# Ledger of designs, part 8: peptides against a protein of PDB entry 5ZKO

Target 1, 44 residues: chain A of PDB entry 5ZKO
Amino acid sequence: SASNPRKFSEKIALQKQRQAEETAAFEEVMMDIGSTRLQAQKLR

## One batch from the design tools (peptide; aimed at target 1 A40)

Design b1_p12_3_s4 (made by RFdiffusion4, then SolubleMPNN; from b1_p12_3, 6 letters changed)
Fold by OpenDDE base, seed 5:
Structure b1_p12_3_s4 (fold): chain B 44 residues (1-44), chain C 44 residues (1-44), chain A 12 residues (1-12)
Amino acid sequence: as target 1 above (44 residues)
Amino acid sequence: as target 1 above (44 residues)
Amino acid sequence: DLLRELELMREL
């Protein structure tokens, strides 16, 4: 791959950003579950 | 969030899959860097 | 068990 070291750095940065975005999306799902659990406990 | 998937288990599974796919994409980038480095050493 | 209960609530 004749890619400039700058190109690799950009590619790595982009992949790290995508990983962080998918982690945030997972945390949102877990927050929804946690909120629903808390509501269910209040109804008991 | 009223969004599909309808079940929390399906949402969690989908998010875990996406995280794994982004990890694999990152590993591919690192493999490309390693391969390029090895080629550059052979040309010296 | 709790996850299943929460999923049923989500579908309502």
Scores: peptide ipSAE 0.121, ipTM 0.670, DockQ to the pose 0.047
OpenDDE base, seeds 1, 2, 3, 4: peptide ipSAE 0.110, 0.113, 0.118, 0.108; ipTM 0.659, 0.656, 0.660, 0.660

Design b1_p12_4 (made by RFdiffusion4)
Pose (drawn by RFdiffusion4):
Structure b1_p12_4 (pose): chain A 43 residues (1-43), chain B 44 residues (1-44), chain P 12 residues (1-12)
Amino acid sequence: ASNPRKFSEKIALQKQRQAEETAAFEEVMMDIGSTRLQAQKLR
Amino acid sequence: as target 1 above (44 residues)
Amino acid sequence: AALVAAAAVLAA
């Protein structure tokens, strides 16, 4: 499972992991401005 | 074909070089991350 | 956690 044999299974796993990370990466970058505004509130 | 070499040896050495660079910068931002968490105590 | 992220934005 974690290390498939078929190349088709390997490609599907790499695409799955890539989609998860891009979904999580585009969430952290999505609301950075909300955190950047917190500093102006603190200063 | 400069960033994309033909020989596999050149490709492997290129990936090894980039990995050393990416890890060197990563080991810097995560290193002095404690000094930033101490600055947070000043606020509270 | 929010304070640490804000302190890092201030330092930047």

Design b1_p12_4_s1 (made by RFdiffusion4, then SolubleMPNN; from b1_p12_4, 7 letters changed)
Fold by OpenDDE base, seed 4:
Structure b1_p12_4_s1 (fold): chain B 44 residues (1-44), chain C 44 residues (1-44), chain A 12 residues (1-12)
Amino acid sequence: as target 1 above (44 residues)
Amino acid sequence: as target 1 above (44 residues)
Amino acid sequence: DELVTAALELRR
């Protein structure tokens, strides 16, 4: 398996992108929880 | 959108799993780079 | 896990 530094760099970059996307998805869930909580507080 | 705490917890758990899987994939890439580097050192 | 803990705390 020829060490292709460019290919490794590309794989790393892609993986970092995926990690960022998963983090963003998690943050969206947290925002939804937060909004729900805020709404519940407004209804009190 | 009905606040379903169980659904939120499930979404969070699923997202954590995805993050762990992506981390593992990244580590695999890093191991491949490491192995290549080690092999290159052995050939010196 | 800090993020999970934070999520649970936010929901409570």
Scores: peptide ipSAE 0.123, ipTM 0.658, DockQ to the pose 0.044
OpenDDE base, seeds 1, 2, 3, 5: peptide ipSAE 0.117, 0.119, 0.121, 0.120; ipTM 0.658, 0.652, 0.654, 0.659

Design b1_p12_4_s2 (made by RFdiffusion4, then SolubleMPNN; from b1_p12_4, 8 letters changed)
Fold by OpenDDE base, seed 4:
Structure b1_p12_4_s2 (fold): chain B 44 residues (1-44), chain C 44 residues (1-44), chain A 12 residues (1-12)
Amino acid sequence: as target 1 above (44 residues)
Amino acid sequence: as target 1 above (44 residues)
Amino acid sequence: DELELATAELRR
């Protein structure tokens, strides 16, 4: 079957975008946890 | 609001799983591309 | 980054 570099590149780009989105979501979770911890420290 | 470490850990674990799944999907895409390239080389 | 490297190699 013929290689379609454009389609491959598009598929890769999409997958990289998904990885970046999941990374951002993880970072948001960590920030929320950090904020919660900071709040707990203020109450002590 | 009270920190729930168990719930945070669960949320982190879930997000890490998603990242791993997206990584695996990317690796599969790359393998498919590699296989296509190898096939093209055999036809030369 | 191995994934970045792999993507760069494909684009050559």
Scores: peptide ipSAE 0.152, ipTM 0.691, DockQ to the pose 0.023
OpenDDE base, seeds 1, 2, 3, 5: peptide ipSAE 0.149, 0.158, 0.156, 0.147; ipTM 0.689, 0.686, 0.688, 0.683; seeds 2, 3 fail the geometry check

Design b1_p12_4_s3 (made by RFdiffusion4, then SolubleMPNN; from b1_p12_4, 9 letters changed)
Fold by OpenDDE base, seed 5:
Structure b1_p12_4_s3 (fold): chain B 44 residues (1-44), chain C 44 residues (1-44), chain A 12 residues (1-12)
Amino acid sequence: as target 1 above (44 residues)
Amino acid sequence: as target 1 above (44 residues)
Amino acid sequence: DELELATLELRR
């Protein structure tokens, strides 16, 4: 189906939202690892 | 049931894969827009 | 296993 040019801005916006969500998910994973390491150090 | 990665390294790898897939999807969107613009210019 | 512990503590 031919992509509607008027919807391209929306398509871009949605794709950028997905990229931002995946970046945030990665940052959350890294934060959780950092917390685990800090906890392990406190228990030594 | 979705099997969770046992090691954090596997979780990171999966997250990086998702980021790469979303980047590729964005590039595809931009290519489609570029092609549409070129076609519109040819029809003027 | 620190890596296993980290995985179990993930929110996702």
Scores: peptide ipSAE 0.157, ipTM 0.662, DockQ to the pose 0.064
OpenDDE base, seeds 1, 2, 3, 4: peptide ipSAE 0.155, 0.154, 0.157, 0.154; ipTM 0.659, 0.654, 0.656, 0.663; seed 3 fails the geometry check

Design b1_p12_4_s4 (made by RFdiffusion4, then SolubleMPNN; from b1_p12_4, 10 letters changed)
Fold by OpenDDE base, seed 5:
Structure b1_p12_4_s4 (fold): chain B 44 residues (1-44), chain C 44 residues (1-44), chain A 12 residues (1-12)
Amino acid sequence: as target 1 above (44 residues)
Amino acid sequence: as target 1 above (44 residues)
Amino acid sequence: DELELTTLELRR
């Protein structure tokens, strides 16, 4: 089961995927901040 | 709300916490593998 | 300060 891996290899793969997803979520927040900065500069 | 941050700073802090938790979960899996290896060597 | 912006201002 994807929710309950039976093998260590499956569990490791799932954890690596979760780490990548959390990194992507953080990068999305940073992109939004960057976009706001750019817009603020254009309005000055 | 912890489940729905209202500010970027709160969202960033939450994402960093999630990244740390996923890292800790991965390290736990690796410790379990290491323990299993040690036990297997002792039984040989 | 952009860090004080609301979560509703996120693109996704």
Scores: peptide ipSAE 0.137, ipTM 0.652, DockQ to the pose 0.023
OpenDDE base, seeds 1, 2, 3, 4: peptide ipSAE 0.128, 0.136, 0.131, 0.124; ipTM 0.652, 0.649, 0.655, 0.650

Design b1_p12_5 (made by RFdiffusion4)
Pose (drawn by RFdiffusion4):
Structure b1_p12_5 (pose): chain A 43 residues (1-43), chain B 44 residues (1-44), chain P 12 residues (1-12)
Amino acid sequence: ASNPRKFSEKIALQKQRQAEETAAFEEVMMDIGSTRLQAQKLR
Amino acid sequence: as target 1 above (44 residues)
Amino acid sequence: EKEEEEEEELEE
């Protein structure tokens, strides 16, 4: 499972992990401005 | 073909170089992250 | 003929 044999299974796993990360990466970058506005509220 | 060499030896050395650079900068931002968490006590 | 075509593709 974590280390498949077939190349098709390996490609599917790499594409799955990549999609998860990009979904999580595009969430952290999505609302950075909300955090950047907190500093203007604090200053 | 400069960033994309032909020889596999040149490709491996290139990946090793980039990995050393990426890790060196990563070990810097995460290193002094404690000094930033101490600055947070000043606010509260 | 096929082997020469494959060698030309590998050289490109």

Design b1_p12_5_s1 (made by RFdiffusion4, then SolubleMPNN; from b1_p12_5, 9 letters changed)
Fold by OpenDDE base, seed 1:
Structure b1_p12_5_s1 (fold): chain B 44 residues (1-44), chain C 44 residues (1-44), chain A 12 residues (1-12)
Amino acid sequence: as target 1 above (44 residues)
Amino acid sequence: as target 1 above (44 residues)
Amino acid sequence: SSSERQRELEEK
């Protein structure tokens, strides 16, 4: 249908959720790297 | 475990790629919505 | 998934 604001809003919301999830995943990767480095440093 | 910079860089790069892909997907959603609205408008 | 993305982009 030409105009379905509800469906459009849903699409936008879902996509924004995905973006947020990927951001969180990135942060987790960085935390993992940081923790690994810290642990390695402690052993030195 | 020992630091593996190569693996860290790979993880970062891959995650950044995912973020970029999600951004592109968002842009595509917005384009789709825009196109749909434009088509609807043309019919009015 | 690319398929999930395609469904999301499909006009409803």
Scores: peptide ipSAE 0.182, ipTM 0.713, DockQ to the pose 0.000
OpenDDE base, seeds 2, 3, 4, 5: peptide ipSAE 0.178, 0.170, 0.174, 0.178; ipTM 0.708, 0.707, 0.708, 0.709

Design b1_p12_5_s2 (made by RFdiffusion4, then SolubleMPNN; from b1_p12_5, 12 letters changed)
Fold by OpenDDE base, seed 3:
Structure b1_p12_5_s2 (fold): chain B 44 residues (1-44), chain C 44 residues (1-44), chain A 12 residues (1-12)
Amino acid sequence: as target 1 above (44 residues)
Amino acid sequence: as target 1 above (44 residues)
Amino acid sequence: SSSSARAARAAA
């Protein structure tokens, strides 16, 4: 069935998107940590 | 506050776990594609 | 490569 390749490509694309979203969520966590540290330094 | 470092480490750990889970999900998708291709070859 | 994943996110 010729529909299978398209379904697979879509599945791969969605999974790659999810990986990107999790990477970005990690980057956001690291940025929040950095911001918190900067604020703590400013309050000293 | 000394609790912040522990909270940050936990946040990082959870996010790294999510990244690993999404990687595993991608590997599963690729394995399913491989299995489907193998089945299609056997049916020929 | 984190760049390809980020490109996929930017397109969403």
Scores: peptide ipSAE 0.247, ipTM 0.700, DockQ to the pose 0.000
OpenDDE base, seeds 1, 2, 4, 5: peptide ipSAE 0.164, 0.169, 0.156, 0.171; ipTM 0.671, 0.672, 0.668, 0.672

Design b1_p12_5_s3 (made by RFdiffusion4, then SolubleMPNN; from b1_p12_5, 12 letters changed)
Fold by OpenDDE base, seed 5:
Structure b1_p12_5_s3 (fold): chain B 44 residues (1-44), chain C 44 residues (1-44), chain A 12 residues (1-12)
Amino acid sequence: as target 1 above (44 residues)
Amino acid sequence: as target 1 above (44 residues)
Amino acid sequence: SSSSAQQQLKAQ
């Protein structure tokens, strides 16, 4: 059935998008922690 | 403040867990697609 | 509650 390959590619693409979003969220967390640590260091 | 380092490590650990879960979900999608393709091939 | 890490960052 010709519709299955398109559905599969869509499913893969969406799941890869989720992985990219979680990577971006991780990087944002690390940036926030870095900024907070830097600020705490300046306040000492 | 001594509580911040623990909160940071927890945040990092949870975000890494999310990344691992999304990786597992991706692998599951690929396995399902692989099985479906193999089955379709056998039905021809 | 499935709060994304991004939503948690905005709440701080």
Scores: peptide ipSAE 0.160, ipTM 0.709, DockQ to the pose 0.000
OpenDDE base, seeds 1, 2, 3, 4: peptide ipSAE 0.110, 0.156, 0.131, 0.110; ipTM 0.699, 0.700, 0.699, 0.700

Design b1_p12_5_s4 (made by RFdiffusion4, then SolubleMPNN; from b1_p12_5, 11 letters changed)
Fold by OpenDDE base, seed 1:
Structure b1_p12_5_s4 (fold): chain B 44 residues (1-44), chain C 44 residues (1-44), chain A 12 residues (1-12)
Amino acid sequence: as target 1 above (44 residues)
Amino acid sequence: as target 1 above (44 residues)
Amino acid sequence: SSSSAARRAAEA
């Protein structure tokens, strides 16, 4: 079996992208929570 | 607007779980690549 | 990347 280094590289890159996207999604969730808290404070 | 801390906590937990799952998926990809390399060496 | 996080933090 010949190794397919290009295919492996692509697989790695795609998985790294997914990790980055999930990190960004986490940060967005935290921002939304922070904004909600700030809004609640302003309405008090 | 009342804050919904329980809902936020759940949202955070779910997102952290997703990050962990993507990390595990990355590790699996790397293991598969490693195993493929090892197999290729054995077949030489 | 710290720069992407910084831009998002500034928008909040």
Scores: peptide ipSAE 0.194, ipTM 0.690, DockQ to the pose 0.000
OpenDDE base, seeds 2, 3, 4, 5: peptide ipSAE 0.166, 0.178, 0.158, 0.169; ipTM 0.676, 0.686, 0.671, 0.676

Design b1_p12_6 (made by RFdiffusion4)
Pose (drawn by RFdiffusion4):
Structure b1_p12_6 (pose): chain A 43 residues (1-43), chain B 44 residues (1-44), chain P 12 residues (1-12)
Amino acid sequence: ASNPRKFSEKIALQKQRQAEETAAFEEVMMDIGSTRLQAQKLR
Amino acid sequence: as target 1 above (44 residues)
Amino acid sequence: EELLEELEELLE
């Protein structure tokens, strides 16, 4: 499972992990401005 | 073909170089991250 | 022979 044999299974796993990370990475970058506005509220 | 060499040895050395650079900068931002969490006490 | 030379070049 974590280390498949077939090349097709390996490509599917790499694409799955990549999609999860990009979904999570595009969420952290999505609302950075909300955090950048918190500093202006604090200053 | 400069960033994309032909020889596999050149490709491996290139990946090793980039990995050393990426890790060196990562071990810097995460290193003094404690000094930033101490600055946070000043606010509260 | 040409294929063997190309493989040697790639494996250098």

Design b1_p12_6_s1 (made by RFdiffusion4, then SolubleMPNN; from b1_p12_6, 6 letters changed)
Fold by OpenDDE base, seed 4:
Structure b1_p12_6_s1 (fold): chain B 44 residues (1-44), chain C 44 residues (1-44), chain A 12 residues (1-12)
Amino acid sequence: as target 1 above (44 residues)
Amino acid sequence: as target 1 above (44 residues)
Amino acid sequence: SSSRKELEELLS
């Protein structure tokens, strides 16, 4: 089968986007935890 | 709101798993591209 | 990432 560089680049770009989204989601989780911890500390 | 370390650790673990899965998916894409390129080279 | 900096500030 022939190489399809356009399709390959599209697949790579899509997967990189997914990785970035999962990284952002992880950062959001950590931010929520950090915010919760800060709140708890302020209440002590 | 109270800190819930068990729930936090669960959220972190889940997100890390998702990141690992996306990394594996990217590696699969790259493997497919590599295999296709190798095939194309053999046919030249 | 700007979000990472924000997180770092939050956790400091």
Scores: peptide ipSAE 0.074, ipTM 0.673, DockQ to the pose 0.035
OpenDDE base, seeds 1, 2, 3, 5: peptide ipSAE 0.064, 0.066, 0.051, 0.059; ipTM 0.669, 0.667, 0.662, 0.664

Design b1_p12_6_s2 (made by RFdiffusion4, then SolubleMPNN; from b1_p12_6, 6 letters changed)
Fold by OpenDDE base, seed 3:
Structure b1_p12_6_s2 (fold): chain B 44 residues (1-44), chain C 44 residues (1-44), chain A 12 residues (1-12)
Amino acid sequence: as target 1 above (44 residues)
Amino acid sequence: as target 1 above (44 residues)
Amino acid sequence: SSSSERLKELLE
Protein backbone atom coordinates (compact mmCIF):
# COMPACT_ATOMS: atom_id res chain seq x y z
CA SER B 1 0.00 0.00 0.00
CA ALA B 2 1.29 3.44 -0.95
CA SER B 3 0.95 6.21 1.58
CA ASN B 4 -0.90 9.15 0.07
CA PRO B 5 -0.53 12.16 2.37
CA ARG B 6 -2.38 14.35 -0.11
CA LYS B 7 -5.39 12.06 0.04
CA PHE B 8 -5.26 11.97 3.82
CA SER B 9 -5.09 15.74 4.04
CA GLU B 10 -7.98 15.98 1.61
CA LYS B 11 -10.10 13.63 3.71
CA ILE B 12 -9.32 15.63 6.83
CA ALA B 13 -10.08 18.92 5.10
CA LEU B 14 -13.38 17.56 3.82
CA GLN B 15 -14.45 16.47 7.28
CA LYS B 16 -13.43 19.81 8.76
CA GLN B 17 -15.53 21.51 6.10
CA ARG B 18 -18.51 19.34 7.03
CA GLN B 19 -18.07 20.22 10.68
CA ALA B 20 -18.00 23.89 9.77
CA GLU B 21 -21.13 23.51 7.66
CA GLU B 22 -22.95 21.86 10.53
CA THR B 23 -21.82 24.66 12.81
CA ALA B 24 -23.17 27.18 10.32
CA ALA B 25 -26.45 25.29 10.18
CA PHE B 26 -26.62 25.35 13.96
CA GLU B 27 -25.98 29.08 13.96
CA GLU B 28 -28.78 29.55 11.45
CA VAL B 29 -31.13 27.66 13.76
CA MET B 30 -30.05 29.86 16.64
CA MET B 31 -30.58 32.98 14.54
CA ASP B 32 -34.09 31.86 13.71
CA ILE B 33 -34.81 31.23 17.37
CA GLY B 34 -33.24 34.55 18.31
CA SER B 35 -35.25 36.41 15.71
CA THR B 36 -38.43 34.78 16.95
CA ARG B 37 -37.63 35.72 20.51
CA LEU B 38 -36.74 39.26 19.54
CA GLN B 39 -40.02 39.62 17.69
CA ALA B 40 -41.89 38.26 20.68
CA GLN B 41 -40.09 40.72 22.94
CA LYS B 42 -40.98 43.65 20.70
CA LEU B 43 -44.62 42.62 20.71
CA ARG B 44 -44.86 42.57 24.51
CA SER C 1 -46.34 33.85 15.73
CA ALA C 2 -46.54 31.28 18.53
CA SER C 3 -43.37 30.41 20.39
CA ASN C 4 -42.77 26.67 20.32
CA PRO C 5 -39.95 25.84 22.75
CA ARG C 6 -40.34 22.13 22.09
CA LYS C 7 -39.74 22.65 18.39
CA PHE C 8 -36.77 24.88 19.08
CA SER C 9 -35.22 22.34 21.42
CA GLU C 10 -35.80 19.64 18.85
CA LYS C 11 -34.07 21.67 16.15
CA ILE C 12 -31.12 22.33 18.44
CA ALA C 13 -30.89 18.69 19.45
CA LEU C 14 -30.94 17.59 15.84
CA GLN C 15 -28.11 19.93 14.91
CA LYS C 16 -26.08 18.82 17.91
CA GLN C 17 -26.56 15.25 16.80
CA ARG C 18 -25.32 16.12 13.33
CA GLN C 19 -22.26 17.80 14.79
CA ALA C 20 -21.54 14.69 16.85
CA GLU C 21 -21.94 12.49 13.79
CA GLU C 22 -19.47 14.60 11.85
CA THR C 23 -17.04 14.39 14.76
CA ALA C 24 -17.38 10.62 14.75
CA ALA C 25 -16.78 10.57 11.01
CA PHE C 26 -13.66 12.66 11.51
CA GLU C 27 -12.42 10.26 14.17
CA GLU C 28 -13.00 7.37 11.80
CA VAL C 29 -10.90 9.10 9.16
CA MET C 30 -8.14 9.60 11.70
CA MET C 31 -8.33 5.94 12.73
CA ASP C 32 -7.98 4.90 9.11
CA ILE C 33 -4.96 7.13 8.69
CA GLY C 34 -3.49 5.80 11.92
CA SER C 35 -4.01 2.21 10.86
CA THR C 36 -2.39 2.90 7.52
CA ARG C 37 0.59 4.47 9.20
CA LEU C 38 0.89 1.61 11.65
CA GLN C 39 0.85 -0.87 8.80
CA ALA C 40 3.49 1.10 6.96
CA GLN C 41 5.62 1.15 10.09
CA LYS C 42 5.35 -2.61 10.49
CA LEU C 43 6.43 -3.16 6.91
CA ARG C 44 9.61 -1.12 7.26
CA SER A 1 -18.12 32.07 21.98
CA SER A 2 -17.35 33.96 18.79
CA SER A 3 -20.48 32.52 17.22
CA SER A 4 -22.65 33.74 20.06
CA GLU A 5 -21.16 37.20 19.70
CA ARG A 6 -22.01 37.22 16.01
CA LEU A 7 -25.54 36.20 16.85
CA LYS A 8 -25.84 39.03 19.35
CA GLU A 9 -24.63 41.52 16.78
CA LEU A 10 -27.21 40.35 14.29
CA LEU A 11 -29.98 40.70 16.86
CA GLU A 12 -29.01 44.26 17.82
Scores: peptide ipSAE 0.099, ipTM 0.670, DockQ to the pose 0.031
OpenDDE base, seeds 1, 2, 4, 5: peptide ipSAE 0.127, 0.096, 0.095, 0.095; ipTM 0.677, 0.672, 0.671, 0.670; seed 1 fails the geometry check

Design b1_p12_6_s3 (made by RFdiffusion4, then SolubleMPNN; from b1_p12_6, 8 letters changed)
Fold by OpenDDE base, seed 2:
Structure b1_p12_6_s3 (fold): chain B 44 residues (1-44), chain C 44 residues (1-44), chain A 12 residues (1-12)
Amino acid sequence: as target 1 above (44 residues)
Amino acid sequence: as target 1 above (44 residues)
Amino acid sequence: SSSSALKKELLE
């Protein structure tokens, strides 16, 4: 229920975790692409 | 392939969209909680 | 995961 602060706090925490996970996923993709490009330069 | 800028750009855009959608979902949760608190004050 | 699929395609 909306009257339970503990459940609200949990809902907020879960949503913040999702945001952080999507950010981490994006950063991982960008880092791997960047590393691949750097490696390609070293091999040329 | 990583060599296709159009497809690469599209995939990055999709990942950014996911981040924005998670932000919107969080804001909705916060707004609902805030509205519930305000309504509770009006009913007291 | 959807993220792992994205990663694979971006690196291919």
Scores: peptide ipSAE 0.166, ipTM 0.681, DockQ to the pose 0.067
OpenDDE base, seeds 1, 3, 4, 5: peptide ipSAE 0.146, 0.151, 0.149, 0.098; ipTM 0.667, 0.676, 0.676, 0.638; seeds 1, 3, 4 fail the geometry check

Design b1_p12_6_s4 (made by RFdiffusion4, then SolubleMPNN; from b1_p12_6, 7 letters changed)
Fold by OpenDDE base, seed 5:
Structure b1_p12_6_s4 (fold): chain B 44 residues (1-44), chain C 44 residues (1-44), chain A 12 residues (1-12)
Amino acid sequence: as target 1 above (44 residues)
Amino acid sequence: as target 1 above (44 residues)
Amino acid sequence: SSSEKEKKELLE
């Protein structure tokens, strides 16, 4: 059965978006940790 | 307000797992495309 | 699961 190239490209685009969203979520977590550590240094 | 380091490490671990799952999903899409292309070459 | 539906369409 022949595949639809448009459907494949759509699926790839969706997965790339999901990867970018997960990367952004990870960066947000790391920023929160970093800011908390910076605050702790300032309190000493 | 002091952050809980255990909760941070838990959040990081969860995000790393999600990133790995999204990578695996992308690889599956690419494998399907690759196999379809190989089939098309064999039919010519 | 929404993910399983995507896989089904991919393999059609």
Scores: peptide ipSAE 0.139, ipTM 0.715, DockQ to the pose 0.088
OpenDDE base, seeds 1, 2, 3, 4: peptide ipSAE 0.135, 0.067, 0.126, 0.075; ipTM 0.720, 0.663, 0.691, 0.659

Design b1_p12_7_s1 (made by RFdiffusion4, then SolubleMPNN; its pose is not in this set)
Fold by OpenDDE base, seed 1:
Structure b1_p12_7_s1 (fold): chain B 44 residues (1-44), chain C 44 residues (1-44), chain A 12 residues (1-12)
Amino acid sequence: as target 1 above (44 residues)
Amino acid sequence: as target 1 above (44 residues)
Amino acid sequence: MIEALKELREAA
């Protein structure tokens, strides 16, 4: 509510945290895929 | 790794879940902001 | 983003 600007700020901060965690998870998967491909290349 | 296609599938599934949770959180924040604005309008 | 991950998995 407009009477709770602090609560809105907190919700936005939490959403930013979730976004960052989601991005980090994406990057981790990408790194795993990339390293796996590199390993496969080295074995060929 | 290429030897762990199941692990990649699991990581993708987890990332899909995170994406869905992030989207839901975004929608919740937007709904709260919208409803608060509507309440403020009604009180004017 | 998720579609990109799917494509990358299929290409791995």
Scores: peptide ipSAE 0.145, ipTM 0.626, DockQ to the pose 0.085
OpenDDE base, seeds 2, 3, 4, 5: peptide ipSAE 0.139, 0.127, 0.142, 0.139; ipTM 0.617, 0.612, 0.621, 0.618

Design b1_p12_7_s2 (made by RFdiffusion4, then SolubleMPNN; its pose is not in this set)
Fold by OpenDDE base, seed 3:
Structure b1_p12_7_s2 (fold): chain B 44 residues (1-44), chain C 44 residues (1-44), chain A 12 residues (1-12)
Amino acid sequence: as target 1 above (44 residues)
Amino acid sequence: as target 1 above (44 residues)
Amino acid sequence: LREVLLELRSAA
């Protein structure tokens, strides 16, 4: 209800946090790829 | 390792799916807010 | 995503 703007803001904030966490997880995957790439380059 | 590009692609695909799911969840929150706003407008 | 796919290809 409109009586709970704080609850809405909290829900949005939580969702933004989740999105940020998913972004971080994605970046971790990219770091793993980067490490693999670096290793491959060293092996050449 | 560079020997597992398919595994990397799978990891990325999974992460993209998660990001899409989080986006959908965010949109659901926004829809709830929209519904609340509509209700509030009707009550005026 | 396109960039990611390109990076994957480059890393392989």
Scores: peptide ipSAE 0.139, ipTM 0.627, DockQ to the pose 0.142
OpenDDE base, seeds 1, 2, 4, 5: peptide ipSAE 0.138, 0.135, 0.125, 0.132; ipTM 0.631, 0.623, 0.619, 0.617; seed 1 fails the geometry check

Design b1_p12_7_s3 (made by RFdiffusion4, then SolubleMPNN; its pose is not in this set)
Fold by OpenDDE base, seed 4:
Structure b1_p12_7_s3 (fold): chain B 44 residues (1-44), chain C 44 residues (1-44), chain A 12 residues (1-12)
Amino acid sequence: as target 1 above (44 residues)
Amino acid sequence: as target 1 above (44 residues)
Amino acid sequence: MVEALRELIEAA
């Protein structure tokens, strides 16, 4: 829309930030799982 | 892992919440775009 | 993404 391109662009930027935060949280969980598995293997 | 299933389940729950928040924000943006388009049509 | 996490946790 020609109405408020700045408003929409800012909302898109915020959405990208949310996506990045979700990705970071996902990666943290994956790291925790990976480390747990690795530790279990080392103790066997 | 048998280690701390509760910990991981809680992290999954948090991730689901993050996803829901991202979805809600996305839907809000889409609604704003849709309403703007509709208003523009009504004024023509 | 959440389902992928669930699968990985179950496999851990």
Scores: peptide ipSAE 0.170, ipTM 0.638, DockQ to the pose 0.073
OpenDDE base, seeds 1, 2, 3, 5: peptide ipSAE 0.165, 0.169, 0.170, 0.164; ipTM 0.633, 0.639, 0.637, 0.634; seeds 1, 2, 3 fail the geometry check

Design b1_p12_7_s4 (made by RFdiffusion4, then SolubleMPNN; its pose is not in this set)
Fold by OpenDDE base, seed 2:
Structure b1_p12_7_s4 (fold): chain B 44 residues (1-44), chain C 44 residues (1-44), chain A 12 residues (1-12)
Amino acid sequence: as target 1 above (44 residues)
Amino acid sequence: as target 1 above (44 residues)
Amino acid sequence: MVEVLRELREAA
């Protein structure tokens, strides 16, 4: 059916969004680790 | 605090799980596309 | 990215 291309495009778009959210979560973890390391350094 | 390493490990574990879920979702989309293509080919 | 996260876990 002609609607299939649109449906697939929507699925791909959603997956791209998920990937972006995953990246953001990774960056958050990195920042938390960095902050902890910085704090530890300041306490030394 | 000594609890920080565990907290970070937990965050990383959750992120790995999320990545696995996103990969599975991607594979599902790919399979749907493939199935549709195969069906179209058979109908030709 | 998974490998990077693993390294970060080990370093934390």
Scores: peptide ipSAE 0.200, ipTM 0.647, DockQ to the pose 0.075
OpenDDE base, seeds 1, 3, 4, 5: peptide ipSAE 0.200, 0.197, 0.199, 0.199; ipTM 0.653, 0.651, 0.653, 0.649; seed 1 fails the geometry check

Design b1_p12_8 (made by RFdiffusion4)
Pose (drawn by RFdiffusion4):
Structure b1_p12_8 (pose): chain A 43 residues (1-43), chain B 44 residues (1-44), chain P 12 residues (1-12)
Amino acid sequence: ASNPRKFSEKIALQKQRQAEETAAFEEVMMDIGSTRLQAQKLR
Amino acid sequence: as target 1 above (44 residues)
Amino acid sequence: EVLEAEIAEKLA
């Protein structure tokens, strides 16, 4: 499972992991401005 | 073909070089991250 | 810098 044999299964796993990370990466980058505004509130 | 070499040896050395650079910068931002958490005490 | 560090931890 974690290390498939078929090349088709390997490609599907790499695409799955990539989609997860891009979904999580585009969330952290999504609301950075909200955190950048917190500093202006603190200063 | 400069960033994309033909020989596999040149490709492997290139990946090894980039991995060393990426890890070197990563080991710097995550290193002195404690000094930033200490600055946070000043606020509260 | 504290908020930048928290973003850097989430990216790590």

Design b1_p12_8_s1 (made by RFdiffusion4, then SolubleMPNN; from b1_p12_8, 5 letters changed)
Fold by OpenDDE base, seed 5:
Structure b1_p12_8_s1 (fold): chain B 44 residues (1-44), chain C 44 residues (1-44), chain A 12 residues (1-12)
Amino acid sequence: as target 1 above (44 residues)
Amino acid sequence: as target 1 above (44 residues)
Amino acid sequence: DYLLAEIARRLA
């Protein structure tokens, strides 16, 4: 377990980083959807 | 890239799962901080 | 749901 406030801050910072990375992954998914939609429209 | 709406839904579902897992990880961090705080108080 | 809201926002 974390033993002091500095270690607590480290854990929180790491979690924030993970959240940011997941947000970026979400945005990539949305870009993929958008590009696919555009391609489908071009085929019509 | 995703090719159809079903694949889009799959990607979104996976991302939701990841977000939920990260939320659980955050809660674990908070529990760890809380337990450490409690222990520190007991030593005083 | 934050994710759903974000999806809706980005699709609009």
Scores: peptide ipSAE 0.145, ipTM 0.638, DockQ to the pose 0.037
OpenDDE base, seeds 1, 2, 3, 4: peptide ipSAE 0.140, 0.136, 0.133, 0.135; ipTM 0.634, 0.634, 0.635, 0.634

